# Designs tried in a protein design run: peptides against a protein of PDB entry 5Z08. Part 128

Target 1, 168 residues: chain A of PDB entry 5Z08
Amino acid sequence: RQKDEWAKKTSSLMKQLDWFIGEHLGAMLAAEELGGPVVGELMEIDPDDLSAGFNAHGKLKKATSQPDLDRRQRRIDDIWGPQDEQGQAHKRKRGADEALAASAEMRDLIEQLMNKLVEAGGDNSATYVEIPRESAAARFLVRSKVAMFHPNDARRLRLVDFGRDLDD
Target 2, 222 residues: chain B of PDB entry 5Z08
Amino acid sequence: GLPRLIDAIEEASKIPAKRRQTPIKPTIEKLTTHLYTHGASPDSLLRLADLLTLRNHLDQASLAAITRNLYPSSTVSDEVVLRFIGALGHGQLKPTLALQALFLRWLVMVYHLLENPGVLGQVYGVLFDLLDTAAIRPQLCHLLALVTRRKHVRPFRIQAILTLSRQTGGDPNLTGLLRVFKNYYPEIIVGDATKGRASAFKHPDPQWRQHLDEIQQRRSEA

## One batch from the design tools (peptide; made by RFdiffusion4, then SolubleMPNN)

Design b2_p16_5_s2 (from b2_p16_5, 13 letters changed)
Fold by OpenDDE base, seed 1:
Structure b2_p16_5_s2 (fold): chain B 168 residues (1-168), chain C 222 residues (1-222), chain A 16 residues (1-16)
Amino acid sequence: as target 1 above (168 residues)
Amino acid sequence: as target 2 above (222 residues)
Amino acid sequence: SHLAELEAREAALAAA
C-alpha cells in the first residue's frame, strides 16, 4: 500500500514536472542558452523575446541591427531576414523551436539521471550521466541542488541522493 | 553633535538591551538622521565601523540602519576599509552574513572615495577566498570586479572561479567576475558553463549615490 | 569613477 502510494505520488510529480518543463521551464532554458537571463530571474519569457536575442547582460536586445551578435545570434539574424510580417512569423517559430528543444533536452537529462540512479543500485560511482555539454538544463539542476557534477569531471552529472542524508 | 551620539551608542552597545536604562532606538534614529543629513567624518566613520564590525549588544536592525546611512562626508581611510574586510567570513565573532553583504555593498558604493584603493588589492586573496559563501557572493563579486587588476588574475584563481562557477551552475556574479578576468587575459577559455548571463555589476543604489554626491559636494564648498 | 569604468566596459562589451 505505501509503495503504491509512493509510486502514484512519484508518477503525479513526474507529470507535473513534465508539464512545468513544457509550459515554463523550456522557454527559460532556451533564453539562458541564447545568453539571456539565468533561470529564476525572468519567469515569463515570450517567444518573441527569445527571437529578439539577448545582449551581453542577458537583457532583451531591442530590435536594433547591432552587428556583434554571438554566432548563434548571427544565425538568428541570418534567419531573421528583413522585418517583414513573414520575418516576424519565422522569428516566433524559431523561438518556439528553441523552447521545444530546451524542453526536450531537460526531459532527456532528467530521464537519464533517474535511470542511472535506479541502475546503480546504491553505487554512487555508477550514478553519473555523461553530458555532451554543459547545458542550461544541467546548470539549472545544479543550481537547484537537484544534481551535482563529479568533483573531478564536469562532464559527469548525477542526482543528489537525498535519501542517504536521512540515514546519516 | 555626531560624536556625542556615537558616545551614547558605544556605551549602550556594551549593555544587553534588557539591562539598558533607556531605549537605544531613539538615539539610533538621531544618529541615522544626522548621517543622512551631514555624513560621517573620517573619525566618526572609524568609530562607526568599530560599532558595526565588533561584537556588541546592538540589534541587527540598528546595525543595518547605520550601515544604510553610512555616508562618508569626505574620504574613507584604509583603517575603515580594513575593519569591514576583517568582519567578513564565518565565525562566532563575525557579524551576520546579511550585515556582511551590506558592508560589501557599502564598499562598492564608496569605492571612489577610498584614500587608497590599493588597500583592497592587498587583501584581494582574502576577498577571493570568500566566493564560496553564497550569502555574500553577489556583492563580493561586484567589489572584486572593481578591485581586480592584472596582477590578481592568476592561473589558480582562474581555475578556482571556473570550478566554483560549475559547482554553482553558472552563478551570474561569478560569470561577471570571470569576464573581468578575461579582459586582462583574453585567452581565458570561458567554458560553456560561463556562456550564461553575467551580472553587469550596476550601482546597487542610484538614490544612495545621488545623496552621497550631495554630501560630498557640500564638503567641496566648505 | 571605477563604476563608470565598469559600466563603460560593459557598454563596450554590449556594443561589441
Scores: peptide ipSAE 0.018, ipTM 0.574, DockQ to the pose 0.019
Fold by OpenDDE base, seed 5:
Structure b2_p16_5_s2 (fold): chain B 168 residues (1-168), chain C 222 residues (1-222), chain A 16 residues (1-16)
Amino acid sequence: as target 1 above (168 residues)
Amino acid sequence: as target 2 above (222 residues)
Amino acid sequence: SHLAELEAREAALAAA
């Protein structure tokens, strides 16, 4: 009975998490990846400031034409670039695509982290997931104190095991 | 005048709010109005710094209101700066972290009025060691971005920022500070942390700056 | 001095 209730609660929580990732967190993470506000920072970003795109410093890019910005920053310029009707549709689509990509990355990362935690059987050294890059998703989990990087290797991320801290 | 208002507030600050015969709020409002209109002289700034930084019976809203209106009419002395720096950190006798953040913001906004900007460089270590305190980190990084010189960019501090950046999931203020460090040592490998958003350390309050400039200009004409 | 009074006050507030 208790195991079944726990399984149901876990399933419900996972569904809620999946919903939250898809409906809210994915867009915020995409904005962060695009040089927008860091999730949880009260950046007074006026919605109008969102429309102008962010430079590598998280500043609104003034409309100056300089070509060599990183593909994701180009995506910002495309997402926030000139208001031509076709540009707006492509911009909305691209924003949606980035939100979907960020959502997928977060889901995959959480799944990997949980799987490694279960597989490790209590060995903390085995709980680390190798991450290909420091993503907005990874950073968010660390800021949220849900995950931790390996002290000596920023490519290795693990869930914080709150259960072990109770046994010590 | 301003000295008499400060006297009244100093006396009131010695007494718990429940034991005061008269409400302090009207006097605080008169003080803040005076500060907004005329600014504070160096002597008044020191007295107000003591009221803001030392434990007393003033409420947080009053302290915040004074801090938000703390326009220098002239320069800011080392003594005033050191009062605010000494008020930073953890402890029962320290101001709240919210008020400390306002102090750091104030120091950023009046940095150009410091009699000796080097005083902040002398206490650089004290400021730097507080970077782990999340509540004050944004303003602290901004202040450090202004204060940092080549002599402060040491290997242990580089490593400390890198470590803290990882632990905080790439706090943009830390990334911004690390970019300032990189200006002195281009060889600093920030890794993927530099690909993250960095704070631009913009002026915290353009309206406050404009009003400060007006107060400072009136002094130059007198 | 004003500082001495403030320090005495801090001590009194810490003891209360």
Scores: peptide ipSAE 0.009, ipTM 0.566, DockQ to the pose 0.126; fails the geometry check
Fold by OpenDDE base, seed 4:
Structure b2_p16_5_s2 (fold): chain B 168 residues (1-168), chain C 222 residues (1-222), chain A 16 residues (1-16)
Amino acid sequence: as target 1 above (168 residues)
Amino acid sequence: as target 2 above (222 residues)
Amino acid sequence: SHLAELEAREAALAAA
């Protein structure tokens, strides 16, 4: 009975997580990868401010003419820029594609982390997933205190085992 | 005047709230109103710093209200600064981390009024060692961003920030601080963990700044 | 001012 309720609750939470990743988190992670706001920080970013793109400091650059700084700024402007129809379709598509990619990366990462945790059978040393890069997804999980990097290898990520800390 | 209000609060602070004959809230409101209107003299600042930083029976809301209205009418002494710095960190005798964050925010907002800004540089290590405390990290990084000079940018501190940045998943405040470090040593390689957004360390409260400027202007005219 | 210092620092970072 309790196991079944736990399984149902877990399934429900996983569905909610999947929904959250797809509907919200993916776009935010994509924005972070593009130099936008960090996920989980109070985005006092006015949506209108997002349209102007982020400088290397994560601030809205005023439209100064220099072309090479243009690409990342363009990407944020592409994600959040005003709805002119034709440019919007490509921008929306690119933003959507990046959000989808970020969503997929997050889902895959969570799945790998969970699988490793289950496979490890309580051996914390075996719970590490090798990540190809420090992605926004990985950083988000660490910021959220859901995951942690290996102390000596930033390419290794594991879930935080909250169960152990509760039994102590 | 302000000294009498402080006297009353000091006396009340010695007594548990349940044992007070008179509610302290009206006196706190009078104090905060006075502070908002006139600011605090250096002497009053010191007394208020003691009330804010030393363990007493004042409630957190009252302490926060005083801190939010702690406008200096003049300069801020080293002694006042050191009271607030000494109140930082973990310990049963220390103020709550929430209140510590307000103190750090206050120090940021009054930094230009310090009699000796160098005092913060002298305690740089103490401040830096608190970066692992997440609850105060945003304001602490902001303060460190103001305080940091070339002499403070050492390899071990660079490495410490980089390590902590990885451990925190690239806290924007740490990234911001590391960018400050990079101003002194451009060769600092900001690792992949710092590819994220950096905090801009904007003034925490523009309205508070404006009001402070008004209070300070009255001093210059007197 | 705090703002001026921050702006100057940002400008220095942008120039670097």
Scores: peptide ipSAE 0.023, ipTM 0.583, DockQ to the pose 0.018; fails the geometry check
Fold by OpenDDE base, seed 3:
Structure b2_p16_5_s2 (fold): chain B 168 residues (1-168), chain C 222 residues (1-222), chain A 16 residues (1-16)
Amino acid sequence: as target 1 above (168 residues)
Amino acid sequence: as target 2 above (222 residues)
Amino acid sequence: SHLAELEAREAALAAA
């Protein structure tokens, strides 16, 4: 029963994540790969956002999530936004293709990271995935504090084990 | 005048908000209005720097408001700079990281008014060692971009920033700083970490700059 | 100013 509930919850979460990657994150990652805005960049925290305070780890206590999303979206739209009509169609198509590619890369990377975490059976040394390049996807996961590089090897990436921190 | 306002705030800063006889907010508003209109003299800047950097009973909003209006009417002394630098980092006696970021931003915006820009070069190591502090990193990188000279670009610092860049997933501010380093040593291989967008280190607040210029111009006419 | 130099260098890099 508990395993089945966990499996269902995991499946639901994976579907939501897949949706999020496809609908939102892929385009942003594509923009980053093309030299656009960095995804999840702590944009120069408006002095007003600074007033919300940072924790010792540099995380905003109150994520003013929405305004920053809109501002990032605008910048993405400015980068990917239509130039002249013919240039617009090509730019849109290229943007869509790059977004799909970025989405696929992110999905694959997450899958590999999760699989390695499961296979490692609690051995953190065995949880590393070898990455062919420092992609926008990999960088995003690191910036988001979801993943971390091996301290001595930038080609090795692993998920941050949040479960261990809960048991301590 | 400004000195009297500072006196009142200094006295109020010694007392917890709940024990003050009068609300400090109106006095802070008068101070910030005065600063916006006239700027702060070197002497006033020093006093305000102490209020901003030393632990007292002023609320964060008041400290932020003062910092946002801290227009120098003249030059910025080494002593003032060192107060702000000394306030950086982690510790119970240090200002909040949010306020530290405002201080760094302020130093960027007034860099051209420093009596001795070399003072920042002397404390370069202190600044550089704080790059791991994510909350202040954007402004810190910007300041370091202004301050960095060839003498500061050492192998250990190159390696440190490269390592930190990887660990942060290619923070664009670090990439920007690495570009500054590369200006002095073109042979610096900024590996895949630089595939990310570098920060351009644009002026943080063009309106603030314009207003500062107006205040500074009035000094030259006097 | 060093800022002006940085801006000029960025402009030069963008123009190159």
Scores: peptide ipSAE 0.018, ipTM 0.555, DockQ to the pose 0.018

Design b2_p16_5_s3 (from b2_p16_5, 12 letters changed)
Fold by OpenDDE base, seed 1:
Structure b2_p16_5_s3 (fold): chain B 168 residues (1-168), chain C 222 residues (1-222), chain A 16 residues (1-16)
Amino acid sequence: as target 1 above (168 residues)
Amino acid sequence: as target 2 above (222 residues)
Amino acid sequence: SRLAEFEEELRRLAAE
């Protein structure tokens, strides 16, 4: 029963994360990769709200900052867009392609991080994923306190084990 | 006069110091004294730019002394500017990074005397790509702060500054340059990079400025 | 482990 509830909560969280990546985060990460504003600095995602999302009741507080994200994304697109109609169409297409690429990169990175965490069986030294570069996705996860770099190797990234902090 | 002093130094620059029949130091001192008193004409300025930027047998102290006294009596041509820009970066034929920093400082101090300030905007990419060179970064950021226009503020350059700022632990000069970028696009979120101390890009040498103004004033009265 | 179940769910979600 508790396992099933946990699985349901996890599934729900993953669906929400996938939605968030696809609808919002991918475009913002793409903007960062293209040299736009850094994602999450404006999201005062109170580390407490991310941590509070993992409270015993599993209610992710609705990130109330969704409207501000959409407004910012539009501004980024407006700032860097070509002024002509053809340029706008090319920019929209390029922006969509970059957003898809960033979404895919974020999804892949999260998957690798989770896979390593599972494979490690509790050995923290084995939970590191080797990243080819410090991507916007990697930086976002670190800024969000979801992931951390190896102290001696910035090419090694792992998930923050929130479960340990709950058992202490 | 100044042309004869330059002639003597040009000839001496072709010969290693140990093989010179006469010490060059007295001639350098005469040159720097003349430059301090009268400044350099456009023609003399070009010749001096070649002496400073091209590989020759002049010692670093002499080159630095000439650069510190390189007061334009008139305007600074695009050709002179391009000599100094071409001397920037890494390479066996390029001046030392210490001398390059002095050239960048000089360009900052004479920016208002450029015949065409737009020439620096045309080579903006060349300047920007040198930001990773720590030895010249302070003066380079200052020059870029003067040169930057809206057309130069591009996404890839924003990201490059942000990346370099992280790698350098938040260099105040990079933070200062990023603030200049933000003036053109207030929507740029610079995060923790802007929470740090930024350089104000103050004039590098107020005394040098004052002396330059005195030299320039004498020209306007002639 | 709870983590293995999470990974399986993630794989399922990625496959959908």
Scores: peptide ipSAE 0.006, ipTM 0.278, DockQ to the pose 0.010
Fold by OpenDDE base, seed 3:
Structure b2_p16_5_s3 (fold): chain B 168 residues (1-168), chain C 222 residues (1-222), chain A 16 residues (1-16)
Amino acid sequence: as target 1 above (168 residues)
Amino acid sequence: as target 2 above (222 residues)
Amino acid sequence: SRLAEFEEELRRLAAE
């Protein structure tokens, strides 16, 4: 009974989290990756705004369609540099794609972190996930005190074990 | 001598730890002890910079230990500086962000020994563009605070740092860097983003500095 | 518990 209630609660929470990631957090994370505000400062980012990027004033710039640049974690100069006027339709699609990609990255990161925690069986050394980059998702989890970097290796991330503090 | 120790470590760095016939740790300890006692010559610094910045099979603890003991006995060349700058940022072939933070800290601590401090000014854009990387930001801001000149304080960078300061909730290091910018352009409105505590950019390790000074003094007496 | 805390923190961050 308690396991089933826990499973249901966990499932419900996961659904809510998935919804939140998909509807809100993904766009915000994508904005951060594109040099927009850090998650928490701008609640409503229109996908159109993501595609436009941000100018040096934090205002939406018109996004140029260069597809091949790993658009995530652009340099400040690339983010704030002059963007040529490319068409609005490619911008919306790109903003949506970046939000979806950010959502997927966040989901995948959470899944990996949770899986490692379960697999570690209490060994804290085994709970670390290797991250390819310091993503907006990773930074968000750390700012939220949900995750922490390895003290000696910022490419290793683990969930904070909140359960230990409650059983004391 | 130091060159022979570096040779041994270079050869070991080509081989995965599990395939090494001899443990490298004793050689690393000898190297770090030698570096602590005598410092590194310009030639040795270059070789060590390559070991630290290029992908190899050395463990992170060994790389960190070398970096923490990387006392220059003389000056630091542009080439050495550029090796460390080239190692910054994200990429599969780049060192860990933790190690990059140590490199930046090292550059701060040896800034006064650079043969040409202007070399950092030439790569200012590369450094500035990494400010979004939280793991290296504290040391990066400190280095930028040393390097920044009027020519670097451009409108787009002013706005970029203001934006990033807001985004980070007023990171004290960014606030400190904004104060440096304001010294060149007093009219910069830092707004509410700078009402926070700014970093003073104090020397990161006074003991390390003292020991460096002792190594440098021995050179002047020889 | 962790997810709930995370959601609460997310909500808190979203409310600021």
Scores: peptide ipSAE 0.015, ipTM 0.282, DockQ to the pose 0.018; fails the geometry check
Fold by OpenDDE base, seed 4:
Structure b2_p16_5_s3 (fold): chain B 168 residues (1-168), chain C 222 residues (1-222), chain A 16 residues (1-16)
Amino acid sequence: as target 1 above (168 residues)
Amino acid sequence: as target 2 above (222 residues)
Amino acid sequence: SRLAEFEEELRRLAAE
C-alpha cells in the first residue's frame, strides 16, 4: 500500500516535471543558452523572442535570421556580434525548435543522471555523468540543488542523493 | 569549547604581540587542534573569517595555521565566502598575498560545502580582475575553473586571458582556465596559448579532503 | 528505494 502510494506520487511528480519542461522550462533554458536571462529572471519568454537572440546584457536583440547553427556551437561572435535585420516567420519556428531542443536536452540529462545513480549501487564516485558542455539544463539542475558538479571536474555532474538521509 | 578559544584569540588580536600578557601560541594550537578534530560550525566559521581577513595583531604563522585547519563541520555561508573574497587584492588593510592564496585554496577545497555556490558567480568579475596578481593566480585560476559558467565566458575575458597568457609566457594556470572557457565555447581560437602545458586543477590537498570528509560524515551521523 | 522508483518512473516517461 505505501509503496503503491509512493509509486503513484512519483509518477504524478514525473508527469508534472515533464509537463513543466515541455511547456515552460524548455523555452527559458533555450533563452539562457542563447545568452538571455537566467531561468527565474524572466517568467515568460515568447519563442519569437528566442529567435531574435540576446545582446551581451541578456536583452532581446532585433530579429535577425541566423542560419541553423547548432545552438551548442554558437560562436561568441555570433552571440555578441552585431545583428542584421531578417524576417519574423522563420523566427517563430526557430524559437520553437530551440525550446524543443532545450526540453529534449533537459529530459536526456535527467535520464542520464538518474540512470547513473541507479547503476552506481551506492558508489558516489560512479554517479557522475560526463557532460560534453555546461548547458542551461545542467546549470538549472545545479541552481535548483538537484545536481552537483564534481568538485574538480566541471564536466562531471551527479544527482544529489536525498535518499541516504532518510534511511539513517 | 571552540567559542571560548575564539573569544580569547579575538581579545588577543586587538593587542600587539609585545604587549600581550600571555603568549597566544598555546591558544592558537588549542584552536587548530579543536578545528582539526571537530571542525567549525557556521557561526564559528564567520568569527574565524573575520579574524583571518580583518587587520589585527595576529602573526602570519598563526593566521596560516588557522586557515590550514579551517574544516567546516557543516556548510559555508555566503557571508563567510564574502569575507574571504573581500580580503583579496592589494592594499594596506588587506591580508598578505600569501595568506590570500591560502584563502583561495580553502575556497577551492570547500566549494562543495557552500550554501550558495552562486555567490562566487556573482563576484566573478572581482575574482577575474585579480588574475594579473601572480602570487594568487594559481589558486585563483583553480577557483575560477570551478566557478566559471557560460555567462561568465565573454569575449573581453577571453581576450584578457589570452593577453595575460602571452605576457606571462603561457602560465599553465591561465592555459587551464582557457581550456575551461573552451569547454563552454569550443570555437574559441586560443592559438598557441593553448598548445602549452595546462594545469589540471587537481585537488590541492588530498589528505585535507579526506579529513574534511571524515568531519562531514560525523555530522550526518549525528 | 525512492530514488530507484523515481528513476524507473523517469525511464517509463522517457519511453512513452
Scores: peptide ipSAE 0.007, ipTM 0.264, DockQ to the pose 0.019; fails the geometry check
Fold by OpenDDE base, seed 5:
Structure b2_p16_5_s3 (fold): chain B 168 residues (1-168), chain C 222 residues (1-222), chain A 16 residues (1-16)
Amino acid sequence: as target 1 above (168 residues)
Amino acid sequence: as target 2 above (222 residues)
Amino acid sequence: SRLAEFEEELRRLAAE
C-alpha cells in the first residue's frame, strides 16, 4: 500500500514537473541560452519576447528606444532570415523550437540524473552524470539546489541526495 | 588623399624593400599622419586591414605604425573585423604574434564602433582556442571579456580556462576572463582560481580613446 | 520526498 502510494505520488510529481518544464521552464531556459535573463529574473517570457532577443545585459529589447539596438537586431534578423511575414513566422517557430529543445534537454538531464542515482546504490561517486555542455537546464538545477557539480569537474553533475540527510 | 597613399603602399608592398625604387618610409609617415588627423573611412579600413593581415614586403615597424594610427572615422565593418580575426594564430603566412597583439588591442579599442558586435561572438571559438598563445593572451582575454555572452560559457571552456590557469600559474588575464564567466553563471565552480589577482580589463590607451572620440565627433558635425 | 522537495523548489523559483 505505501509503495503504491509512493509510486502514485512519484508519478503525479513527474507529471507536474513535465508540465512545468513544458509550459513555463522551457521558454525561460531558452531565453537564458539565448543570452536573456537567468531564470528568476523574468518569470513570464512570452515566445514573442524570445523572438525580440535580449541585450548584452539580458534585458528584453524594446522595439522603440535605442536605434543601435535596432540595427543589431536587424542584423541578427538578416542573419537569421528574411524580415517578411515568413521571416517573422520563422522567428516565432525558431523561438518555439528553442523552447522545445530546452524542455527536452531538461527532461533528458533529469532522467539521466535520476537513473545514475538509482544505479549508484548509495555510492556518491557513481551518481555523477557527464554533461556535454553546461546548459541552462544544468545551471537551473544547480541554482535550485537540486543538483551539484563535482567540486573539481564542471562536466560532472549529480543530484543532491536529500535522503541521506534524513537518516542522520 | 588617403586612397592615393594606400595605392602607393599597396604597390610598394608587392616589392621587396631592396628592390624598391623609392623608400616607402616617407609614404608610411604621410599615411600615419593622415590617419591620425582624419581617421580612415570604412573602405580605407578594409584596404588597410588587407595590408596589415596579408603577407607582403612591408616591414614590421611600418605595420605597427599603421595599426597604432588606425582610427576609424566611422564604423568598422564585419569584413574588416574578420580580416583581423583571420590573421590570428600560428603560421608562416600569418602576421607576427606581436602584430596580432596590436590587432587584438585595436579590436578592443574600437569595439563600440563595430557595425555588428555579434560578428565576434560568431568567431568566439577561434578566439578562445588561441588562449594558449602567451604573446597574445592579455589582449585576447580582454577582447573575450567584451565578447563573452551566456551562450559561450560552456563546461569545456570553463575547464579549459581552469587547466590553462593552472599551467600558467594563474595568469591574471585568465582569472579575469573566468570572473566574466562567473558573472553569467555564479554557480560555476572555479575553486580558488577566482580568488587570485585578476585583470580589470581597463581601456588599454586612454589617449588613443580620446583622439578617436575627437575624430568621431568631426564626422557627426559634417 | 525528493521529488516533492524539487517541486517545492521549482514552485518557489516560479513565485520569485
Scores: peptide ipSAE 0.015, ipTM 0.264, DockQ to the pose 0.013; fails the geometry check

